Peptides against a protein of PDB entry 8OXM. Designs and how they scored, part 26

Target 1, 371 residues: chain A of PDB entry 8OXM
Amino acid sequence: FKAEFRLAGGVNLPKIIDCVGSDGKERRQLVKGRDDLRQDAVMQQVFQMCNTLLQRNTETRKRKLTICTYKVVPLSQRSGVLEWCTGTVPIGEFLVNNEDGAHKRYRPNDFSAFQCQKKMMEVQKKSFEEKYEVFMDVCQNFQPVFRYFCMEKFLDPAIWFEKRLAYTRSVATSSIVGYILGLGDRHVQNILINEQSAELVHIDLGVAFEQGKILPTPETVPFRLTRDIVDGMGITGVEGVFRRCCEKTMEVMRNSQETLLTIVEVLLYDPLFDWTMNPLKALYLQQRPEDETELHPTLNADDQECKRNLSDIDQSFNKVAERVLMRLQEKLKGVEEGTVLSVGGQVNLLIQQAIDPKNLSRLFPGWKAWV

## One batch from the design tools (peptide; aimed at target 1 P216 G366)

Design b2_p13_7_s4 (made by RFdiffusion4, then SolubleMPNN; from b2_p13_7, 10 letters changed)
Fold by OpenDDE base, seed 4:
Structure b2_p13_7_s4 (fold): chain B 371 residues (1-371), chain A 13 residues (1-13)
Amino acid sequence: as target 1 above (371 residues)
Amino acid sequence: MGKELEEALLKAR
């Protein structure tokens, strides 16, 4: 390891370190402290399995449908090493960086990202109707610009076209795999885009198995398919390549039902893998600026009353795991809202749910559903 | 990282 480190920024101030391998190659790594990387590591293994299934199928292999993975090495329950995704940028940094974000550059007369956030925060406790109206006003005055990512990075028209297709395929694969695994909506800073491949890398996989639906503000979309995500696909949007890649991914997932159920079952019952949403994690994921004043960690609540019988905790856990497996089985059968759908019908429903401004307007404002 | 980075940027202002 080199003696010097850099800070990546953020609350946990992860350390960027450079390591020289025995092969003489320098490898950049991210060391996180105060973070449990076990869920990320497990989800990367599941993604690798999904990639194996996608590579076995001729139709998905021909389309190069893959979910991008990164190396995760958990070192403890609160520390680990991640592969530094060199040559990636958070889509949120490209889109809504306060200084030089694409929205500011291409749409200087639109609402600022801050104005959009403020407007949506003001209605956070309001009716769904009021949220929808304000969301539509925000959307009208904050027009998508993510098409410019590929245009800025790929000047050759043939390369630009191929990279836009690679992006669209990456969104499709990650959306369907993410839906099957219940990743839900993905914060714009937790989606990296590779500046060379135009493929997405999903990071910080702390919400899985539909645990986003039990957040204080429940997730209302199957995956992130916001206006900027769609704009990056170009003029065809969700039609053509995206839809077909979703359908082919879903077909492989549904045809791999037994394998996926078996893998997820093993993971859900792994005592080393805490996938459940706890109240502290839920609060952390949806912190309100107003609630900062009173969280003095009075760590002094007496140890005595939390002897809930181990049996009742285990029974409650098993019932949650069973419900997750049942819902996974339903998804893999094409059961949506009690109806069995074809692959095309299921994919269509998921796309419609993901792009519905009524669903988007109900998301937690901190996740910027207008981006 | 991304949610945490944004929360940190919101707290640092």
Scores: peptide ipSAE 0.030, ipTM 0.530, DockQ to the pose 0.125
OpenDDE base, seeds 1, 2, 3, 5: peptide ipSAE 0.016, 0.000, 0.006, 0.000; ipTM 0.549, 0.381, 0.406, 0.395; seed 1 fails the geometry check

Design b2_p13_8 (made by RFdiffusion4)
Pose (drawn by RFdiffusion4):
Structure b2_p13_8 (pose): chain A 334 residues (1-279, 317-371), chain P 13 residues (1-13)
Amino acid sequence: FKAEFRLAGGVNLPKIIDCVGSDGKERRQLVKGRDDLRQDAVMQQVFQMCNTLLQRNTETRKRKLTICTYKVVPLSQRSGVLEWCTGTVPIGEFLVNNEDGAHKRYRPNDFSAFQCQKKMMEVQKKSFEEKYEVFMDVCQNFQPVFRYFCMEKFLDPAIWFEKRLAYTRSVATSSIVGYILGLGDRHVQNILINEQSAELVHIDLGVAFEQGKILPTPETVPFRLTRDIVDGMGITGVEGVFRRCCEKTMEVMRNSQETLLTIVEVLLYDPLFDWTMNPFNKVAERVLMRLQEKLKGVEEGTVLSVGGQVNLLIQQAIDPKNLSRLFPGWKAWV
Amino acid sequence: FMSYTEFVEEFKH
């Protein structure tokens, strides 16, 4: 074990450690004290199940739809450990870096990230109209730059297109799974982009199962589909590879709702922390019902096809009205 | 300026 450890930041102060194994290769682990990783363990297990189901299905096997997973090992009710992701860089560090940010490098005339943060701070005390107007003004003077990422990393057109296609597929699959699982904490620091495979990886998974509505600022989107992601998917935008991949993933999930419910039914017997406190779990049953409704496409008794559900999700995600009410720290304009 | 991570972690407490 290495004698030194680093802090990853945050109120809980997670610890980062390095271990040297028998082969001598250093491996980085993240021990997360005062936090419950059992929910993250369930998230990783369902991620692996979705990846296996996508691999089994011939339609998705050809499209090579995969979900990037990292191992999470719970150690107690209030602690655990997880595998650190190597060879990845944060999206916000690449895009909105103060020193060498992509938006500053490509579009110096556009508004800086500090100006946008100041405007968002100043407008949080305003009403809906002023928030919508400021958001539209910010979007007018802040063009997406993320499309240049692979252009700056993959000079060869074949490799560039391969990485772009893998990025689009990974974004579609992750977005579909996150909507199904109700993932809400999807700001720039929770998503890591690989420098080689260019596949997005979700690292935080801190809050899910429709927890953003509980937060003071409700999450009005099911997944992150901001202007930067859409521009980086290519000229075609959401239409094309993203829509088809979302439809295929939704079909696979509708075909495997039985396996998904079997995986998620680990609750109701060993409830995790933050629940059933302050004296057939209530909130566990509620989230199971909500997941079943999402999977069956019933909601309030209404039937919805896979294509219609995908179109509705795209409309909700790209709607500026929903983006205006989001948390300023979520970086909806980024 | 408060980040979203800080906000979520503080809210839990």

Design b2_p13_8_s1 (made by RFdiffusion4, then SolubleMPNN; from b2_p13_8, 7 letters changed)
Fold by OpenDDE base, seed 1:
Structure b2_p13_8_s1 (fold): chain B 371 residues (1-371), chain A 13 residues (1-13)
Amino acid sequence: as target 1 above (371 residues)
Amino acid sequence: FVSAKEYIELFKL
């Protein structure tokens, strides 16, 4: 290991370290403290399995449909090492960085990211109608710019076209697999884009199995397909390549039902894997930036005195696990809203739900659904 | 500021 480290920023102050392997190669790693990386590690294993399924199918293999994975080594319940995603940038950093973000650069007369957030925070406790109206005003005055990512990074037109297709395929694959696994909406800082491949890397997988629906502000979209995410696909948007890649991914997932159910069942009942949403995690995920100052989690160990009978905890856990498995089975059967849909019908419903401004307007403002 | 070395030792890395 090198003697020096860098801070990556954020509440948990993750440290970037450089190490030399036994092979003499330098490798950059992200060391997280006070963070449970077990869920990330488990989700990476599931993504690797999904990738194996996608590679076995000729149509998904020909389309190079894959989820980008990274190495996660959990060291404890509160520490671990991540592979540094070299040559990636958070989409939020590219889009809404206050200094040089693409929105500021390409749309200097639009609302600032801060103004958008403020407007949506002001209506956070208001009606769905008021949220929708303000969201539409924000959207009108904050126009998508993510098309410029590929234009900035890939100057050759043929390369630009191929990279825009790679991006679109990556969004499609991650959206459908993310839906199957119940990852829900993803914060813009937790989606990285590779500056060389234009593929997405999903990080911080702390919400899975639709646990985003039990947050204080529940998720209302099956995956993140916001206006900038769509703008990155170019003029066709969700039509053509994206839709077809979603359909082909969904087809492989549905045809692999038994395998996926078996894997997820093993994971849900793993006593080392806590995927359930707890109140502290829920508070952390939907905390306001202004409230960051006072949450020293003085987890005083003493409030564990609610000895709810081990039996009642176990029964409650098992009922949640069963419900997750049932919902996963429904998704893999194409059961949506009590109806069995074709792959095309299911994918269409999911796309419509994900792009619906009514659903987007109801999301937690901290997740920036206007981006 | 904990050095990278002290951090490695602290986390048994």
Scores: peptide ipSAE 0.000, ipTM 0.368, DockQ to the pose 0.035
OpenDDE base, seeds 2, 3, 4, 5: peptide ipSAE 0.000, 0.000, 0.000, 0.000; ipTM 0.350, 0.331, 0.373, 0.366

Design b2_p13_8_s2 (made by RFdiffusion4, then SolubleMPNN; from b2_p13_8, 7 letters changed)
Fold by OpenDDE base, seed 1:
Structure b2_p13_8_s2 (fold): chain B 371 residues (1-371), chain A 13 residues (1-13)
Amino acid sequence: as target 1 above (371 residues)
Amino acid sequence: FISAKEYIERFKL
């Protein structure tokens, strides 16, 4: 380990460290403190399994459908080491950085990211109709720019086209795998894009198994497919390559039902894997940046009284795990809203749900559904 | 990152 470290910013003050391996290679790592990386580690294992299934199928293998993975080593319940995703940038940093973000650069007369957030925060407690109207006004005055990522990074037209296809395939694979695993919507800072491959890397996998639906502001989309995410695909948007890659990914997932259920069952009943949403985690995920000052976690809740109702807590946990497995089985059967759908019908429903401005307008404003 | 102006100039858009 080098003696020097860098801060990556954020509340938990993660440290970037450089390590020399036994092979003499320097490797950058991110050390997180006060963060439970066990869920990230588990989700990376599930992604590796999904990748194995996708590589076994000829059609998904030919399309190079993969979910990008990174190494996670949990050190404790509150610390771990992650592989630093070298040559990646958060899509949120590219799009909505206050100084040099693509929206400010390409659309200087549009609303600022701050103005959009303010407008949506003002309607947060209002009706769905008022949220929808303000969301449509925000969208009209905040036009997508993510097409410029590939245009800035890939100057050769043939490379640009290939990388835009790689991006589209990466979004499709991660969207369908993410839906099956119930990852829900993803904050724009928790989606990295590789500046060389144009593939997405999903980080901070702390919401899984549809636990986003039990947040104070519940998730209303199956995955993030916002206007900028679609704009990065180019002129055809969700039609053609994206749709076909979603269908082929969903086909492999549905045909692998038994394997997926068995693996997820083992994970849901692992006593070392806490995937359930707790109230403090829910508050943290949907907290305002302005409210950061007062949540000193006085985790001095006396350990003594929690021992007596362990049986009722365990029965409650088991009933949640069973419901998650049942819903996973429904997804893998193509059961949506009580109807059995074909792969194409299911993928179509999910795409329509994900792009619906009525669903997007109801998301937590902090997650920036207009980006 | 390049500015929109620099992008337009560089790509002749």
Scores: peptide ipSAE 0.000, ipTM 0.242, DockQ to the pose 0.018
OpenDDE base, seeds 2, 3, 4, 5: peptide ipSAE 0.000, 0.000, 0.007, 0.000; ipTM 0.333, 0.321, 0.400, 0.319; seed 4 fails the geometry check

Design b2_p13_8_s3 (made by RFdiffusion4, then SolubleMPNN; from b2_p13_8, 6 letters changed)
Fold by OpenDDE base, seed 1:
Structure b2_p13_8_s3 (fold): chain B 371 residues (1-371), chain A 13 residues (1-13)
Amino acid sequence: as target 1 above (371 residues)
Amino acid sequence: FKSAKEYIEEFKL
């Protein structure tokens, strides 16, 4: 390890360290402190299994449908080493950086990212109708710019076209697998884009198995398919390549039902894998940016042994795990709202749910559904 | 946007 480190920013002050491998190669690593990386590690294993299924199928293999994975080495319950996704940038950094973000550069007369956030925070406790109206006003005055990512990074038109297709395929694969695994909406800082491949890397996988639906502001979309995410696909948006890649991914997932259920069952009952939403995690995920200053480390969760009988905790956990498995089985059968859908019908429903401004307007404002 | 129900009816098997 080198003696020098860089800060990656954020509340937990993750440290970027350079290390020399046993192969003599320098590698960048992100050392996260205070975060449980076990969930990230487990979800990377699930993604590798999904990738194996996608590579076995001729149609998905021909389309190169894969989820980008990274190496996670948990060191403790509160620390780990991530392979730093070298040559990636958070989509949120590219889009809404306060100094040089693409929205500010390409749309200087639009609302600032801060103005958008403020407007949506003001209506956070209001009706769904008021949220929708303000969200539509925000969207009108904050037009998507993510198309410029590929245009800036890939100057050759043929390369640009291929990279835009790689992006679209990556979004499709991650959206469908993310839906199956219940990853829900993803914060724009937790989606990285590779500056060389245009593929997405999903990080911080702390919300899985639809646990986003039990947050104080529940998720209302099956995956992140916001206006900028769609804009990165180019003029066809969700039509053509994206839809077809979603359908082919969903076909493989549905045809792999038994395998996926078996895998997820083993994970849900792994005593080392805490996937359940706890109240502190829920508060952290939906905290206001203004409240970041007062989380003094003095939440000693005193081990107040809430002597909930171990039996009642285990029974409650088992019922949640069973419900997750049931819902996973429904998804893999194409059961949506009690109706069996074709792959095309299911994918269409999911796309429509994900892009519906009524659903987007109901999301937690901190997750920036207008981006 | 149609409701989830309206989409489900259109693609019901």
Scores: peptide ipSAE 0.165, ipTM 0.831, DockQ to the pose 0.021
OpenDDE base, seeds 2, 3, 4, 5: peptide ipSAE 0.029, 0.142, 0.005, 0.029; ipTM 0.699, 0.800, 0.382, 0.687

Design b2_p13_8_s4 (made by RFdiffusion4, then SolubleMPNN; from b2_p13_8, 8 letters changed)
Fold by OpenDDE base, seed 1:
Structure b2_p13_8_s4 (fold): chain B 371 residues (1-371), chain A 13 residues (1-13)
Amino acid sequence: as target 1 above (371 residues)
Amino acid sequence: FLSAKEYIELFRL
């Protein structure tokens, strides 16, 4: 290991370290402290399995449908090492960086990202109707710009076209697998884009198995398919390539039901894997930037001896795990809203739910559904 | 690199 480290910004102050492998190669790593990487590690294993299923199918293999994975090594319940995703940028940094974000560069007369956030925070406790109206005003005055990512990074028109397709395929694969695994909406800082491949890398997988639905502001979309995410696909948006890649991914997932259920069952009952949403994690995920000052990390998890009988905790956990497995089985059967759908019908419903401005307007404003 | 033709066939554009 080199003696020097860099800070990656954020509350947990992750450290970027360089190490020399036994092969003499330098490798960059991210060391997270005060963060449980076990869920990330487990989700990477599930993604690798999904990739194996996608590679076995001729139609998904031909389309090169894969989820980008990275190495995660948990060191403790509160620390671990991540592979540094070299040559990636958070989509949020590209889009809404305060200095040089694409919205500021390409749409200088639109609302600032801060103005959008402020407007949506003002209506956070208001009716769904008021949230929708303000969200539509924000969307009208904050037009998507993510098309410019591929235009900036890929100057050759043939390369540009191929990379826009790689992006679209990556969004489709991650959206459908993310839906099956219940990853829900993803914060724009937790989606990286590779500057060479245009593929997405999903990081910080701390919300899975629809646990986003039990947040103080519940998720209302099956995956992130916001206006900028769609704009990156180009003029066809969700139609054509994206839809077909979603359908082919969903077909493979549904045809692999037994394998997926067996693996998820083993993971849900692993005593080393806490996937359940706790109140502190829920508060952290939906905290306001203004409230960062008062969460002294001194809430020792020890002092809430809620003497729930061990039996009542185990019974509660088992009932949550059973509900997750039942819902996973429903998804893999195409059961949506009590109706059995075809692959095309299910994918269509999910796309419509994900792009619906009524659903987007109800999301937690901190997750920036207008981006 | 897929040709435009191979891409049309692969993705049924």
Scores: peptide ipSAE 0.000, ipTM 0.382, DockQ to the pose 0.014
OpenDDE base, seeds 2, 3, 4, 5: peptide ipSAE 0.000, 0.000, 0.000, 0.000; ipTM 0.371, 0.321, 0.384, 0.314; seed 5 fails the geometry check

## One batch from the design tools (peptide; aimed at target 1 F364)

Design b2_p14_1 (made by RFdiffusion4)
Pose (drawn by RFdiffusion4):
Structure b2_p14_1 (pose): chain A 334 residues (1-279, 317-371), chain P 14 residues (1-14)
Amino acid sequence: FKAEFRLAGGVNLPKIIDCVGSDGKERRQLVKGRDDLRQDAVMQQVFQMCNTLLQRNTETRKRKLTICTYKVVPLSQRSGVLEWCTGTVPIGEFLVNNEDGAHKRYRPNDFSAFQCQKKMMEVQKKSFEEKYEVFMDVCQNFQPVFRYFCMEKFLDPAIWFEKRLAYTRSVATSSIVGYILGLGDRHVQNILINEQSAELVHIDLGVAFEQGKILPTPETVPFRLTRDIVDGMGITGVEGVFRRCCEKTMEVMRNSQETLLTIVEVLLYDPLFDWTMNPFNKVAERVLMRLQEKLKGVEEGTVLSVGGQVNLLIQQAIDPKNLSRLFPGWKAWV
Amino acid sequence: EEEELREKFRIEVP
């Protein structure tokens, strides 16, 4: 074990450690004290199940739809450990870096990130109309730059297109799974992009199962489909590879709702922390019902096809009205 | 207050 450890930031102060194994290769682990990783363990298990189901299905096997997973080992009710992701860089560090940010490097005339943050802080005390107007003004003077990422990393057109296609597929699959699982904490620091495979990885998973509505600022989108992601998917935008991959993933999930419910039914017997406190779990049953409704496409008794559900999700995600009400720290304009 | 709640789950790359 290495004698030094680093802090990853945050109120809980997670610890980063390095271990040297028998082969001598250093491996980085993140011990997260005062936090419950049992929910993250369930998230990783369902991620692996979805990846296996996508691999089993011939339609998705050809499309090579995969979900990037990292091992999470719970150690107690209030602590645990997880595998650190190597060879990845934060999206916000690449895009909105103060020093060498992509938006500053490509579009110096556009508004800086500090100006946008100042405007968002000043407008949080305003009404809906002023928030919508400021958001539209910010979007007018802030063009997406993320499309140049692979252009700056993959000079060969074949490799560049392969990496862009893998990025698009991974974004579609992660977005579908996050909508199904109700993942809400999807700001720039929770998503890591690989420098080689160019596949997005979700690392935080801190809050899910429709927890953004509980937060003071509700989460009005099911997944992150901001202008930067759409521009980086290519000229075609959401139409094309993203829509088809979303439809295929939704079909696979409708075909495997039994396995998904079997995986998620680990609750109601060993409830995790932050629940059933302050004296057939209530919130567990509620989230199971919500997940079942999402999977069956019933909601309030209405039937919805896979294509219609995908179109509705795209419309909700790209709607500026929903983006205006989001948390300023979420970086909806980014 | 919400920002502090969101900082509970914050992870930064060193």

Design b2_p14_1_s1 (made by RFdiffusion4, then SolubleMPNN; from b2_p14_1, 8 letters changed)
Fold by OpenDDE base, seed 4:
Structure b2_p14_1_s1 (fold): chain B 371 residues (1-371), chain A 14 residues (1-14)
Amino acid sequence: as target 1 above (371 residues)
Amino acid sequence: EVEELLSRHLILLP
């Protein structure tokens, strides 16, 4: 390891370290502190399994449908080493960076990202109708610009077209795999885009198995398919390539039901893998920027061992795990809202749910559903 | 097949 480190941005201030391997190759690594990387590591393994299933199918293999993975080495419950995703940028940084974000560059007369956030935060505790109206006003005055990512990075028209297709395929694969695994919506900083491949890399997989539905502001979308995500696909949007790639991914997932259920069952009952949403994690994920100042960790939370009978905790855990497995089985059967759907019907429902401005308006404003 | 997939990709955390 080199003696020098760099800070990566973000709340947890991860340390970028350079390591020289025994092979003499320099490798950049990200050291996270105060973060449980076990869930990330497990989810990366599940993604590798999904990729194996997608590579076995001729139609998904021909389309190069893969979810991008990165190396994770958990070192403790609160620390680990990540592969540095070199040549990636958070989509949120590209879109809504305070200084040079694409929205500011291409739409200087639109609302600022701050104005949009403020408007949506003001209605956060209001009715769904008020949230929807303000969300529509925000959307009207904050038009998507993510099409410009591929236009800026890929100047050759043939390369540009190919990379836009790669992006669209990556969104489709990650959306369907993410839905099956219950990843839900994704914060714009937790989606990286590769500047060379135009493929997405999903990071910080701390919400899985539909645990986003039990957040203080529950998730209302199956995956992130916001206006900028769609704009990056170009003129066809969710139609054509995206839809077909979703259908082909869903077909492989449904045809791999037994394998996926077995894998997820093993993971859900692994005593070393805490996938359940706890109240502190839920608060952290949906904290207001203004509330960050007052949570000095008063270390003096007395160990009131709430001796909740081990039996009641275990029974509650088992019931949650069973419910997750049942819901996973339903998804893999195409059961949505008590109805069995075809692959095309299921994918259509999921796309409609994900792009519905009523669903998007109900999301936590901190996750910026208008981006 | 599933077991072989599991065995290759389950990093047995020590």
Scores: peptide ipSAE 0.007, ipTM 0.493, DockQ to the pose 0.025
OpenDDE base, seeds 1, 2, 3, 5: peptide ipSAE 0.006, 0.000, 0.000, 0.000; ipTM 0.378, 0.406, 0.405, 0.390

Design b2_p14_1_s2 (made by RFdiffusion4, then SolubleMPNN; from b2_p14_1, 10 letters changed)
Fold by OpenDDE base, seed 5:
Structure b2_p14_1_s2 (fold): chain B 371 residues (1-371), chain A 14 residues (1-14)
Amino acid sequence: as target 1 above (371 residues)
Amino acid sequence: DVEEELARHLILLP
């Protein structure tokens, strides 16, 4: 360990430490305090399993379909070590950084990220119709720029093309596996891009098994497929490579139904794995930036646990777990809205749901659906 | 700083 550490910004002030391994390699690590890394660790194990399934299939192996994983070592319920994803940047930092974001650089006459945020916050409590109209106005005046990521990072045309293909494959694989696992909270800062590989790294896996649907503002999209995400794929957008990679990923997931169900069942009933959305977590995830100052959660956990008999809590938990397993089984059978779909039909429905501006306009403004 | 903003987002996990 180096004697020096950097503070990474934000509420829990994680420590960035540099470690020299016994192999003489320097490795940057993020030491989180006051954060439960167990859910991230569990979800990384599930991603590794999904990667194993994808590598066993010839069609997905040939396409190099993988979800990027990072090492998580939980040390306690409130501490752990993350492998720092060196050479990654949040897509939000690249796109909408206030100083030198790609939207400001390439589209200086568009609305600022702040103007977009403000407009969507003003309509947050309005009708779905008003949200849709303002979202369409924001989108018209905030045009996608994520194509420039690969153009800036990869100057050689052959490398540029290969990296854009790697990006598109990474989006497809993570979108489908993320949908199967019901990953939520896919805002622009919970998705990193590797500056060398152009692959995505999904972080903060604390919203899984469709628990994003029970947030105060429910999640209305199966995964992040916003205009900038699509723009990064280049001229073909969601057609061709992306769609085919989604279909091949979905095919492997559906053909691995028994394995996926068995693993998720073990996880859902693990008493050490809290995957359920609690009201405090739900409030925290959808806090307004303006409210960050007041809610120090010195909410003593002492307030009214209504003594629902331990039996009623356990019965409620079991019913939620059963519902999650049933919904996972439906997804893996291609059951959507009571209809059995082919792999192509299911993938098409998910793409349409993810790009629908009506669904996107209903998301929490902090999710930044216009980016 | 990308590390600082990544940390902000990783810290916004309760």
Scores: peptide ipSAE 0.008, ipTM 0.355, DockQ to the pose 0.133
OpenDDE base, seeds 1, 2, 3, 4: peptide ipSAE 0.000, 0.005, 0.006, 0.000; ipTM 0.367, 0.359, 0.370, 0.378; seeds 2, 3 fail the geometry check

